# Designs tried in a protein design run: peptides against a protein of PDB entry 4N3Y. Part 82

Target 1, 83 residues: chain A of PDB entry 4N3Y
Amino acid sequence: ETRDQVKKLQLMLRQANDQLEKTMKDKQELEDFIKQSSEDSSHQISALVLRAQASEILLEELQQGLSQAKRDVQEQMAVLMQS

## One batch from the design tools (peptide; made by RFdiffusion4, then SolubleMPNN)

Design b2_p22_8_s1 (from b2_p22_8, 14 letters changed)
Fold by OpenDDE base, seed 1:
Structure b2_p22_8_s1 (fold): chain B 83 residues (1-83), chain C 83 residues (1-83), chain A 22 residues (1-22)
Amino acid sequence: as target 1 above (83 residues)
Amino acid sequence: as target 1 above (83 residues)
Amino acid sequence: VEEILQKIEQIFRDLQEQIDRL
């Protein structure tokens, strides 16, 4: 009976140890995945922000162009009115 | 000459307006994408953190179980040695 | 022609308003 109990406990200990090692590995993998995902997202967001900034620059250029066109139209209108 | 100038300015204005509208749309799409991406990443990270916490709880339970099993084995071995 | 130019100026004003909303 005691011999059987020892054998049973040894098996339980081995099984528990295997499960512990597996769970520890899973935890580490999850932590690594969180870290990697966060870094990837950060880089992606940064790239998108840069693209948005490029669009803002283009809009400013268009605004400047439109302002110049407005001035040119007004000048042409003045010439036409005086002729 | 004035007529030609007006025609040219009208074309330039139309082109500028088209480009402006396109750029404004692109900017809005980028901003929306950044927002959505950040929210998705945040939710994903939160889910992973919760899973990691569940793993930690399991590990603590396993550690407790292993400690108990170790004590039980030692007790059984002591009984066996004394018999 | 003057009327056309006035319409063009209005378009520019409208565009500027849109830009200011950005």
Scores: peptide ipSAE 0.079, ipTM 0.476, DockQ to the pose 0.030
Fold by OpenDDE base, seed 3:
Structure b2_p22_8_s1 (fold): chain B 83 residues (1-83), chain C 83 residues (1-83), chain A 22 residues (1-22)
Amino acid sequence: as target 1 above (83 residues)
Amino acid sequence: as target 1 above (83 residues)
Amino acid sequence: VEEILQKIEQIFRDLQEQIDRL
């Protein structure tokens, strides 16, 4: 029966449009999620790099200080041995 | 007094060694942390890329299928209207 | 005392080697 067939096809078309809209939305959400996740990872790596640089400077200063202290102690010990 | 001076210098040396050992340990821990964090971030990004690619393919297939289905339904409706 | 100081000097040399590895 033609009338019922037309009604069925109209329903199928509506369902297809709804699914298409949903799929397009899901695609956009996925793209947004990936973009955000990548951005967050990039920021994390950048923060770690900066932190590493700051710590490296501190460690170099500590190493220099310890080396100087060692030399100073050795000098004092030498003076003691000479006296 | 030489004896007291020697004792003081021995203490200073011990303290310097302790600090050096601590600093070396801290440096190693920092390097390990940065390496691990960078590796984790890299793996996360790689996983997201692969997931995005898989989803992209699926979404493209769904979009193509839905577009084709829509066209097919519209064509069938046109045939019904012409008959 | 001199022998003790010589031992301490050796410790300092070992410490310097460790510092150089930093």
Scores: peptide ipSAE 0.050, ipTM 0.463, DockQ to the pose 0.052
Fold by OpenDDE base, seed 4:
Structure b2_p22_8_s1 (fold): chain B 83 residues (1-83), chain C 83 residues (1-83), chain A 22 residues (1-22)
Amino acid sequence: as target 1 above (83 residues)
Amino acid sequence: as target 1 above (83 residues)
Amino acid sequence: VEEILQKIEQIFRDLQEQIDRL
């Protein structure tokens, strides 16, 4: 009868709505995952850049120190040559 | 004597050269590390983006199918209500 | 002694060139 058909269609509609809701949730989770993954990668890259910059500064300081040491030795050598 | 001073300066020079060589090596290793890390991160991000895009396409297809099914059921219900 | 000092000076010049390339 028509009543049974209506009940069947109502069940089908409920099932479709449940699946749609699940799909929408899954999509949102995917979007959130992409956003979080991108932010995490960005932060990691930034941290690595900062670490590299710190190391670069130390290397530059060492270079300057070695240059000064070289100049000091050269000055002493010049004194020896003139003695 | 001058001989002892020369020997001292030669030792100092050797030490300075050794430190300079080490510094140059460390700098090169740092540059290589930065380059490799950047490439690895870029590849990983690209792979994740592609995977996310594939999932997004599937979710959109499912959403479209479910939306159509819902509309079909609603249409049938409307016909029954008018019968 | 002077010859040795001149050789050392050349080494220092070469070292400075390397430093400048860093």
Scores: peptide ipSAE 0.058, ipTM 0.465, DockQ to the pose 0.052; fails the geometry check
Fold by OpenDDE base, seed 5:
Structure b2_p22_8_s1 (fold): chain B 83 residues (1-83), chain C 83 residues (1-83), chain A 22 residues (1-22)
Amino acid sequence: as target 1 above (83 residues)
Amino acid sequence: as target 1 above (83 residues)
Amino acid sequence: VEEILQKIEQIFRDLQEQIDRL
């Protein structure tokens, strides 16, 4: 009787250890996934920010150029009207 | 001569205004894109965080269950040793 | 039997230590 109980408990112990190992692995995988996902998102966001900034600069330069051209044309028109 | 020059400048002004309008539209679209992208990323990150938290809770519950099972087995072993 | 049980008990202690590290 005791012998059978010991064997049963040994089996339970092995099962418990297996489950523990599985749980530890799952936890590690979860942590790794979160870390990787966070890093990927961070990199993507950073890239998008830089891209947006570059485009904004170009658009501002275009806007400035067009505004100046408009003013120049208006000035020339005024001169002609006064002639 | 002056008349022709005025007409030419009027055309240039219209063209400049058209380009300005286009540039303003492009700028607005860029801003909208950035905003939308940021919101989407935020939502995705939030969802991932919630998912991770849920998984963590489950793992903690499993850990607790295994710990209890271990304690129960240890108790049974102690009883057997004292028999 | 007693010796086997003692070994199992030690394994359980080690297991508990691992659990506590989670």
Scores: peptide ipSAE 0.054, ipTM 0.464, DockQ to the pose 0.052; fails the geometry check

Design b2_p22_8_s2 (from b2_p22_8, 16 letters changed)
Fold by OpenDDE base, seed 1:
Structure b2_p22_8_s2 (fold): chain B 83 residues (1-83), chain C 83 residues (1-83), chain A 22 residues (1-22)
Amino acid sequence: as target 1 above (83 residues)
Amino acid sequence: as target 1 above (83 residues)
Amino acid sequence: VEQILQEIEQIFRDLQQRIDAL
């Protein structure tokens, strides 16, 4: 019966529409997640870079201190050897 | 006493060396972590992009199906109205 | 004493090499 066929197709159309809306939502959520994840990663990496740079500064300070210590030891040893 | 001074400075030098080594290790660990994190994020984002693209294909298929269903319903309704 | 000084200097050189490798 044609009437029944129309009813069936109307149902299928509604179902397809529901699926379409769901898929559109899923796509949007994925895009949002990608964006958020990328931003989070970027911020995290930036923070870690800053931390690494701070460590580099510390290294430089230690290097300077070590150089000074070396010089001081040499001076003191020279005095000792002369005595 | 000069001898005592030398001993003290030698100790300080050793301590400085230890600190320097520690700092260098920390820096390396940070660099490694940044690299690993970046790679992980990149891979994750790529995977999500692929997933989003798959969803897009599905959307297109659903749209086509929906359009076809709409046309089919319209045709059947026309027949029904004529009867 | 001179030997000790040489050892200290070597330590310093080794550290510098490691730093340069970073």
Scores: peptide ipSAE 0.061, ipTM 0.456, DockQ to the pose 0.052
Fold by OpenDDE base, seed 4:
Structure b2_p22_8_s2 (fold): chain B 83 residues (1-83), chain C 83 residues (1-83), chain A 22 residues (1-22)
Amino acid sequence: as target 1 above (83 residues)
Amino acid sequence: as target 1 above (83 residues)
Amino acid sequence: VEQILQEIEQIFRDLQQRIDAL
């Protein structure tokens, strides 16, 4: 009977709509999570890069200090050699 | 006394060298950590993107199904109206 | 004194090698 068939299709349509809404929500949650995760990772990596840069600066300072110390020692060596 | 000054400079140089080695090690550890963290994040995000894509495919399938169901119901309604 | 100077020179050579490797 056509009427019964129509009612059956209406039920199927409602079920499909419910599933569609659920899937749309799930998709949105995943997109939001991906975005948030990416931003968090980016910020954390940026902070780590800054820390690495601080270490590089310290290395350069130490290199300069050692170079100066070397020169100073060499000058004193020269004095000793002349004594 | 020059000899005492030389000994002092030797000590300072040793201390600087120790600090330099420590700083170099710390820098390397930071670089390795950044690289590993970036790779891990990239892999995780890629997996999440695939999951989101699966949801998109399901959405499209459901939308097509709903559209077809709607058409079927409309056709049966037309039959009923003509009866 | 000469021995101390040689030790210092060696320290500087070692440090320079490490710096060059950076």
Scores: peptide ipSAE 0.064, ipTM 0.454, DockQ to the pose 0.052
Fold by OpenDDE base, seed 3:
Structure b2_p22_8_s2 (fold): chain B 83 residues (1-83), chain C 83 residues (1-83), chain A 22 residues (1-22)
Amino acid sequence: as target 1 above (83 residues)
Amino acid sequence: as target 1 above (83 residues)
Amino acid sequence: VEQILQEIEQIFRDLQQRIDAL
């Protein structure tokens, strides 16, 4: 009876140890994944922000160009009206 | 000459407008993508953190259980030695 | 010609409105 109980406890201990080791591994993998995913996302967001900034610069240039073109057209209109 | 200049300006204006509209669309798509990617990443990281926390709780429980099991085995061994 | 220029000016106004809405 006691011998059987000891054997049962030994089995339980082995099972607990196996589960512990597995969980430790799983936790480590999750931590690594979190770190990697966070870094990747940060880099992607930064790249997208830079692209958006480049587009904004282009928009501003186009706005200025458009305003100048409007002024040029109006000037030409004035010339035509005076001729 | 003036007529040719006006036609040239009209073409330039059309080209500028087309480019402006395209750039506006591109910028909007970039902003939408940034927002979506950031939200997705945030949610993923949060989920992973929660999973990691759950694993940590399990690890602590297993450690305590393992220690107790070891003590129980040692106690049973002592009983056997005394019988 | 004047009519064409007025139409061009309208295009510019429309573009400016869209730009301001960004």
Scores: peptide ipSAE 0.071, ipTM 0.455, DockQ to the pose 0.118
Fold by OpenDDE base, seed 5:
Structure b2_p22_8_s2 (fold): chain B 83 residues (1-83), chain C 83 residues (1-83), chain A 22 residues (1-22)
Amino acid sequence: as target 1 above (83 residues)
Amino acid sequence: as target 1 above (83 residues)
Amino acid sequence: VEQILQEIEQIFRDLQQRIDAL
């Protein structure tokens, strides 16, 4: 019967629209997640890298200082042994 | 006394060498950590992005399919209503 | 008409199955 068929089609159309809307929402959420996750990770990595690099510089300075101290001790020992 | 002074300097030299070695090791470990951490994070991000993108493509295909189905239902309904 | 509706219903079922598999 035509009337029933029309009603059935209307229901199917509604269901299709609902699914379409849901799919669109899910897609958008996925896109948002990708964007946010990427940004957050990028910033975190950058921050950690900078921090580590700063520490590396400090360690290099300390290494240089210790190397010089070693040389100074050796020099003093040589002087002492010659006296 | 010279003998005691020499022994003291020798100890200081040993301590300096130990610290120097430790500092060099710490520096190397830091460098290794930076490298490995960056690589791991980069790969993780890339993998997740690719996965998300694949899902996005699939969702787009589904959206397109649903949109077409909606149009098809509308067309059929129009035909039915005109019959 | 009934055949057309059945085909449309099948399209919806197929799409739903794909959605559920996500």
Scores: peptide ipSAE 0.038, ipTM 0.415, DockQ to the pose 0.051

Design b2_p22_8_s3 (from b2_p22_8, 18 letters changed)
Fold by OpenDDE base, seed 4:
Structure b2_p22_8_s3 (fold): chain B 83 residues (1-83), chain C 83 residues (1-83), chain A 22 residues (1-22)
Amino acid sequence: as target 1 above (83 residues)
Amino acid sequence: as target 1 above (83 residues)
Amino acid sequence: VDEILAEIEKIFEDLQARIEAL
């Protein structure tokens, strides 16, 4: 009877060990996923920030171009009025 | 000739305006995307961190259970040796 | 021609205001 009880406990111990190993693996996978996801998101955000900055530069260039165009038109109009 | 040049400049100005509006829209969409993506990622990471913490608690419980099971087996073995 | 110039100036001013609002 006691021998049978020991065998039962040994089985329970092995089952618990299997569950522990499974849980350890699952935890590690989650940690790896968090790390990878965070890195990927950070890189993506950085890339989008750079694109936004490029758009800002383009807007500034367009502003300068429009200012010059306005001046050119005004000058041409002055020539017309003098003719 | 000067009149034609003025008309050309007016067209260029309108084209620049169209480009500006397009670029402004694109920039705004990128900013909105960055904001939304950052918020979503933050929430996702937080949820995963909580899951990892739950796994940690489970691991601690399993460790305690395994320790107790080991002690129980050892005690039963001692009883067998005394019989 | 003065009307054309005024329209161009208005377009530019509107664009400038929109750029500054970014």
Scores: peptide ipSAE 0.025, ipTM 0.425, DockQ to the pose 0.030
Fold by OpenDDE base, seed 3:
Structure b2_p22_8_s3 (fold): chain B 83 residues (1-83), chain C 83 residues (1-83), chain A 22 residues (1-22)
Amino acid sequence: as target 1 above (83 residues)
Amino acid sequence: as target 1 above (83 residues)
Amino acid sequence: VDEILAEIEKIFEDLQARIEAL
C-alpha cells in the first residue's frame, strides 16, 4: 500500500541523510588534517633549512680557519728550521 | 718557544678538523632529512587531497539523491492523501 | 719535522676533498 511505500521512502531518506552527514564530516576532517599537516611540515622544513644554512656558514669559517692554521704552522716550521 | 707554538698549532688544527668533520656530517644529515621529509609530506598530502576530492564528488551525488528522494516522498504523500 | 708538516698538509687536503665532495 501507498502508506507502506511512504514509510519505506522515509527510512531511505533518513539513511541517505546520515550518509551525507557522515561524508561531510569526513571531508572536513580530511581538509583540516591536510591543512595542519602541511603547515607543520612547512615549519619543520624551514627550521631545518635554517640549521643547514648555519652549518654551511660554520663550514666556511672552519675552512678558512684551517687554511690559516695550515699557513701558520708552515710559517712556524720555517722559523723553527731557521732558528 | 717556537717548537711549543708549533705543537699548539698542530693541536688547534686537529681540533678544527674534528669540528669540520662533525659539521659536515651534521649538515649532510640535515639535508637528507629535509629531502626525505619533504618528499614524504608531499606524497601524503597529495593522497589526502585525492581522498578529499572523492568525498566532494560523493557529497554532490548524495545531495542530488537526497533532493530526489525528498521529491519522491512528497509526491507519494500527495498521492496518499488523494487516495 | 718534515713528517709532521706532511701530516698536517694531508689532514688539510683530505678535509678539502671531503668538503668538495659534498
Scores: peptide ipSAE 0.024, ipTM 0.433, DockQ to the pose 0.030
Fold by OpenDDE base, seed 2:
Structure b2_p22_8_s3 (fold): chain B 83 residues (1-83), chain C 83 residues (1-83), chain A 22 residues (1-22)
Amino acid sequence: as target 1 above (83 residues)
Amino acid sequence: as target 1 above (83 residues)
Amino acid sequence: VDEILAEIEKIFEDLQARIEAL
């Protein structure tokens, strides 16, 4: 009977709507996860980049110091050879 | 004595060089970590974005299908009421 | 009428299949 068929379709419609709502929720959770993960990664990378930059500055200072020390040693060696 | 001073400076030079090499290694490891972490994060985010996009398409199709199904059910109900 | 109902049922079946594929 048509009436019974309509009632069946109404039930199916409700079930489909429930699945739609579930899918909407799942999608939202996924988007929230992506957003949070991206922000966390960005912050981590920024912090690590700053650390790398600090190391770069230290390396430059160490290189300068090493070069100067080498020159000083060479100068003193020259004095010794002349004595 | 100058000779003793030179020997002291030579030791300091060796120590400074060791520190420089250590710092260079640490910096390289940090850069490698940043690179790998960034690539991994990028790939993960891209994959998740694609999944979200697939969900978006499905949601739109589900909404359209549900709207049509609802209209069809309403039409059949109208026919029943007129019979 | 029966044809229309069959088409509606097909719509639901197709939607369910896609939902299950998620």
Scores: peptide ipSAE 0.025, ipTM 0.423, DockQ to the pose 0.008; fails the geometry check
Fold by OpenDDE base, seed 1:
Structure b2_p22_8_s3 (fold): chain B 83 residues (1-83), chain C 83 residues (1-83), chain A 22 residues (1-22)
Amino acid sequence: as target 1 above (83 residues)
Amino acid sequence: as target 1 above (83 residues)
Amino acid sequence: VDEILAEIEKIFEDLQARIEAL
């Protein structure tokens, strides 16, 4: 009967709407997750870059120290060889 | 004694060298990690974007289906009201 | 003595080479 057919279609329509709303929510959650993941990665990478830069500074300081130490050793060796 | 001073400085220089080498390694590891982290994030984000796009396609299909279902209900209702 | 100095210089040279390779 047509009445029953209409009611069946109404139910199907409600179910489809629920599915649509759920899918909309799922899509939004994915977009939010992508955004958050990107931001988190960016922050972490930035922090690691800073740490690498700190290591670079230390390398330069150590290089300078080694150069000076080498010179000091050479000077002391010269003194020894003259004695 | 100068001899002892030279030996002391030699030891200090070796120790400094060890620290420098370790720091160089640490820096390299950080750089490698940054690169890997960036690549991993990029791949993951790309995959998530594709999933979001799939959801978009489903949304469009569901919207079309809903619109059609609505029209079908309206048609059936019209038939019923005419009877 | 000369050997000690040579070793020190070698250490430094090796370090410099590795630093430049960064």
Scores: peptide ipSAE 0.025, ipTM 0.433, DockQ to the pose 0.030

Design b2_p22_8_s4 (from b2_p22_8, 17 letters changed)
Fold by OpenDDE base, seed 4:
Structure b2_p22_8_s4 (fold): chain B 83 residues (1-83), chain C 83 residues (1-83), chain A 22 residues (1-22)
Amino acid sequence: as target 1 above (83 residues)
Amino acid sequence: as target 1 above (83 residues)
Amino acid sequence: VQEILQQIQQIFEQLQQQIEAL
């Protein structure tokens, strides 16, 4: 009968709404996760880049210092050899 | 004496060269590591992005399907209520 | 090295943009 059919359809509609609401929530959670994960990764890699840059600068400074020291020693040797 | 001074300076020069060579090697290793790490990270994140996109598409499809089902049920209910 | 670091930063900026576009 029509009454029973209406009741059945109402149940189906309720179930559909529940599932739809759940799906929408899941989508939102996924979007939030992606956003957060991306931000975290960006921050972490930025930190790594900065650290690598610091190491590079240090190595360049050490190289320059050692090169200068080498030149100074060579110059002193040359003076001694000429005397 | 001059002879001893020259020998000392030669040793110092050798030590400086050794350290300089080591520093240059370390710098190269760091550069190589940074390059490789960056490439690996890029590939991994690209894969994650693609996976996330696939999930997003799936959720959108599910949402659309459920929304349509809801509308269909509502239309059927309206027809029954009017009869 | 500086160029490589800049390239790395650019790659991650691009990835961020792609994610934001989702």
Scores: peptide ipSAE 0.019, ipTM 0.403, DockQ to the pose 0.020
Fold by OpenDDE base, seed 5:
Structure b2_p22_8_s4 (fold): chain B 83 residues (1-83), chain C 83 residues (1-83), chain A 22 residues (1-22)
Amino acid sequence: as target 1 above (83 residues)
Amino acid sequence: as target 1 above (83 residues)
Amino acid sequence: VQEILQQIQQIFEQLQQQIEAL
């Protein structure tokens, strides 16, 4: 009877250990996934920031070009009106 | 001749404005994409953190259960040896 | 920046109208 109780407890212990090992593995996989996902997201956002910066530079150059063109047109209009 | 110059400048101005509008649109789309991507990543990571916390709680419970089971088995072994 | 761009576009449109009126 007591020996049967020990055998039952041994089985429970094995089951608990098996579940523990499984949970440890699952936790490790989850942590690795979180780490990888975070790194990938960080790299993606960094690349997008660089692209946005390039677009901003181009926008500023176009604005400067437009301002110069406007001035040139205004000067030519003045010449035309004076003729 | 001067009028031809004005017409040329007018075309250049239109082209510059068209490119400006295009670049503004592209920049806005890029900024919106970055914002959305960042928010999505943040939400995903937050969800994963919560899941990891749940796994950790379960792991701790299993470890406690395993420790208790080990103690119970040891107690029953002592009883068996004393009989 | 967007406000400045809107102002530039407005000035562009005004300039275009003036040139076309000549």
Scores: peptide ipSAE 0.026, ipTM 0.440, DockQ to the pose 0.008; fails the geometry check
Fold by OpenDDE base, seed 3:
Structure b2_p22_8_s4 (fold): chain B 83 residues (1-83), chain C 83 residues (1-83), chain A 22 residues (1-22)
Amino acid sequence: as target 1 above (83 residues)
Amino acid sequence: as target 1 above (83 residues)
Amino acid sequence: VQEILQQIQQIFEQLQQQIEAL
């Protein structure tokens, strides 16, 4: 019977609309999550790069000190060989 | 014997310097990797957000169509009730 | 990375101490 079919379809359309509205909400939440995750990741990576650069500067200072220490040791050795 | 100790330390300093130089190189490679990873992640997240937004637009269109279909079904039902 | 840096620093300090002890 056509009347019964129309009523059934009306119910199905209502259910589909409710599901669609829920899905739109979920999609919005996903967009917000992805955006926030991107910002957090970007900041974290930047912090890691800066930290690595700071460590590199320290390594360069240590290398300079080590090179000087090596020269000093060689100089001492030369003195000892002459004595 | 002091001379022997000095020579030993000279060797150790050379080894340490080589290790330090290698570590500086590794640090630089790590910085480059982190930077590249950050750029890739940022681009990927942006792409995902845009994709989500496109899907949201489609959902809105579907919702509008569904609402219209619901109204049409209700209108048909009203006609059937009058007949 | 931090661990490697600490190891290098430790090696350097140890070598300096040994030099000073000569």
Scores: peptide ipSAE 0.029, ipTM 0.452, DockQ to the pose 0.008; fails the geometry check
Fold by OpenDDE base, seed 2:
Structure b2_p22_8_s4 (fold): chain B 83 residues (1-83), chain C 83 residues (1-83), chain A 22 residues (1-22)
Amino acid sequence: as target 1 above (83 residues)
Amino acid sequence: as target 1 above (83 residues)
Amino acid sequence: VQEILQQIQQIFEQLQQQIEAL
């Protein structure tokens, strides 16, 4: 019966459409999640990088200070040896 | 007293060195954390991307199926109208 | 960096020994 076949096909069409809508929604949610996750990670990494850079600057300053202190100690030692 | 000055400088040098070691350690820990965080995020994003791609493929298949179903229904409707 | 730190430590130790010998 052609009429019965048409009705069956209409049902199948509805089912397919429902599944399509569901899949489209799921895809969109995944894309949104990926975007958000990427942004969050990027910001976190950037913050950590800045912190590391600050520490690096401090390290360099301390190294310079240490070198100077060493020189000063050596100078004073020389004075002591001469006395 | 020169000797006293030298002793003072030695103490300062020790303190500077201690601070330097601490800072270097902190820097290393930060770098390690950044590296790990970046790798974790990268892997997470990659996994999500693959999932999204799979959904996209399914979406396209469903769209094609839906279009075909629509055509089939239309064909059957035409047959009914001719009878 | 760690190598530099070790070098600094060695130099410091040498200086300490010299001062104590005075």
Scores: peptide ipSAE 0.027, ipTM 0.445, DockQ to the pose 0.007

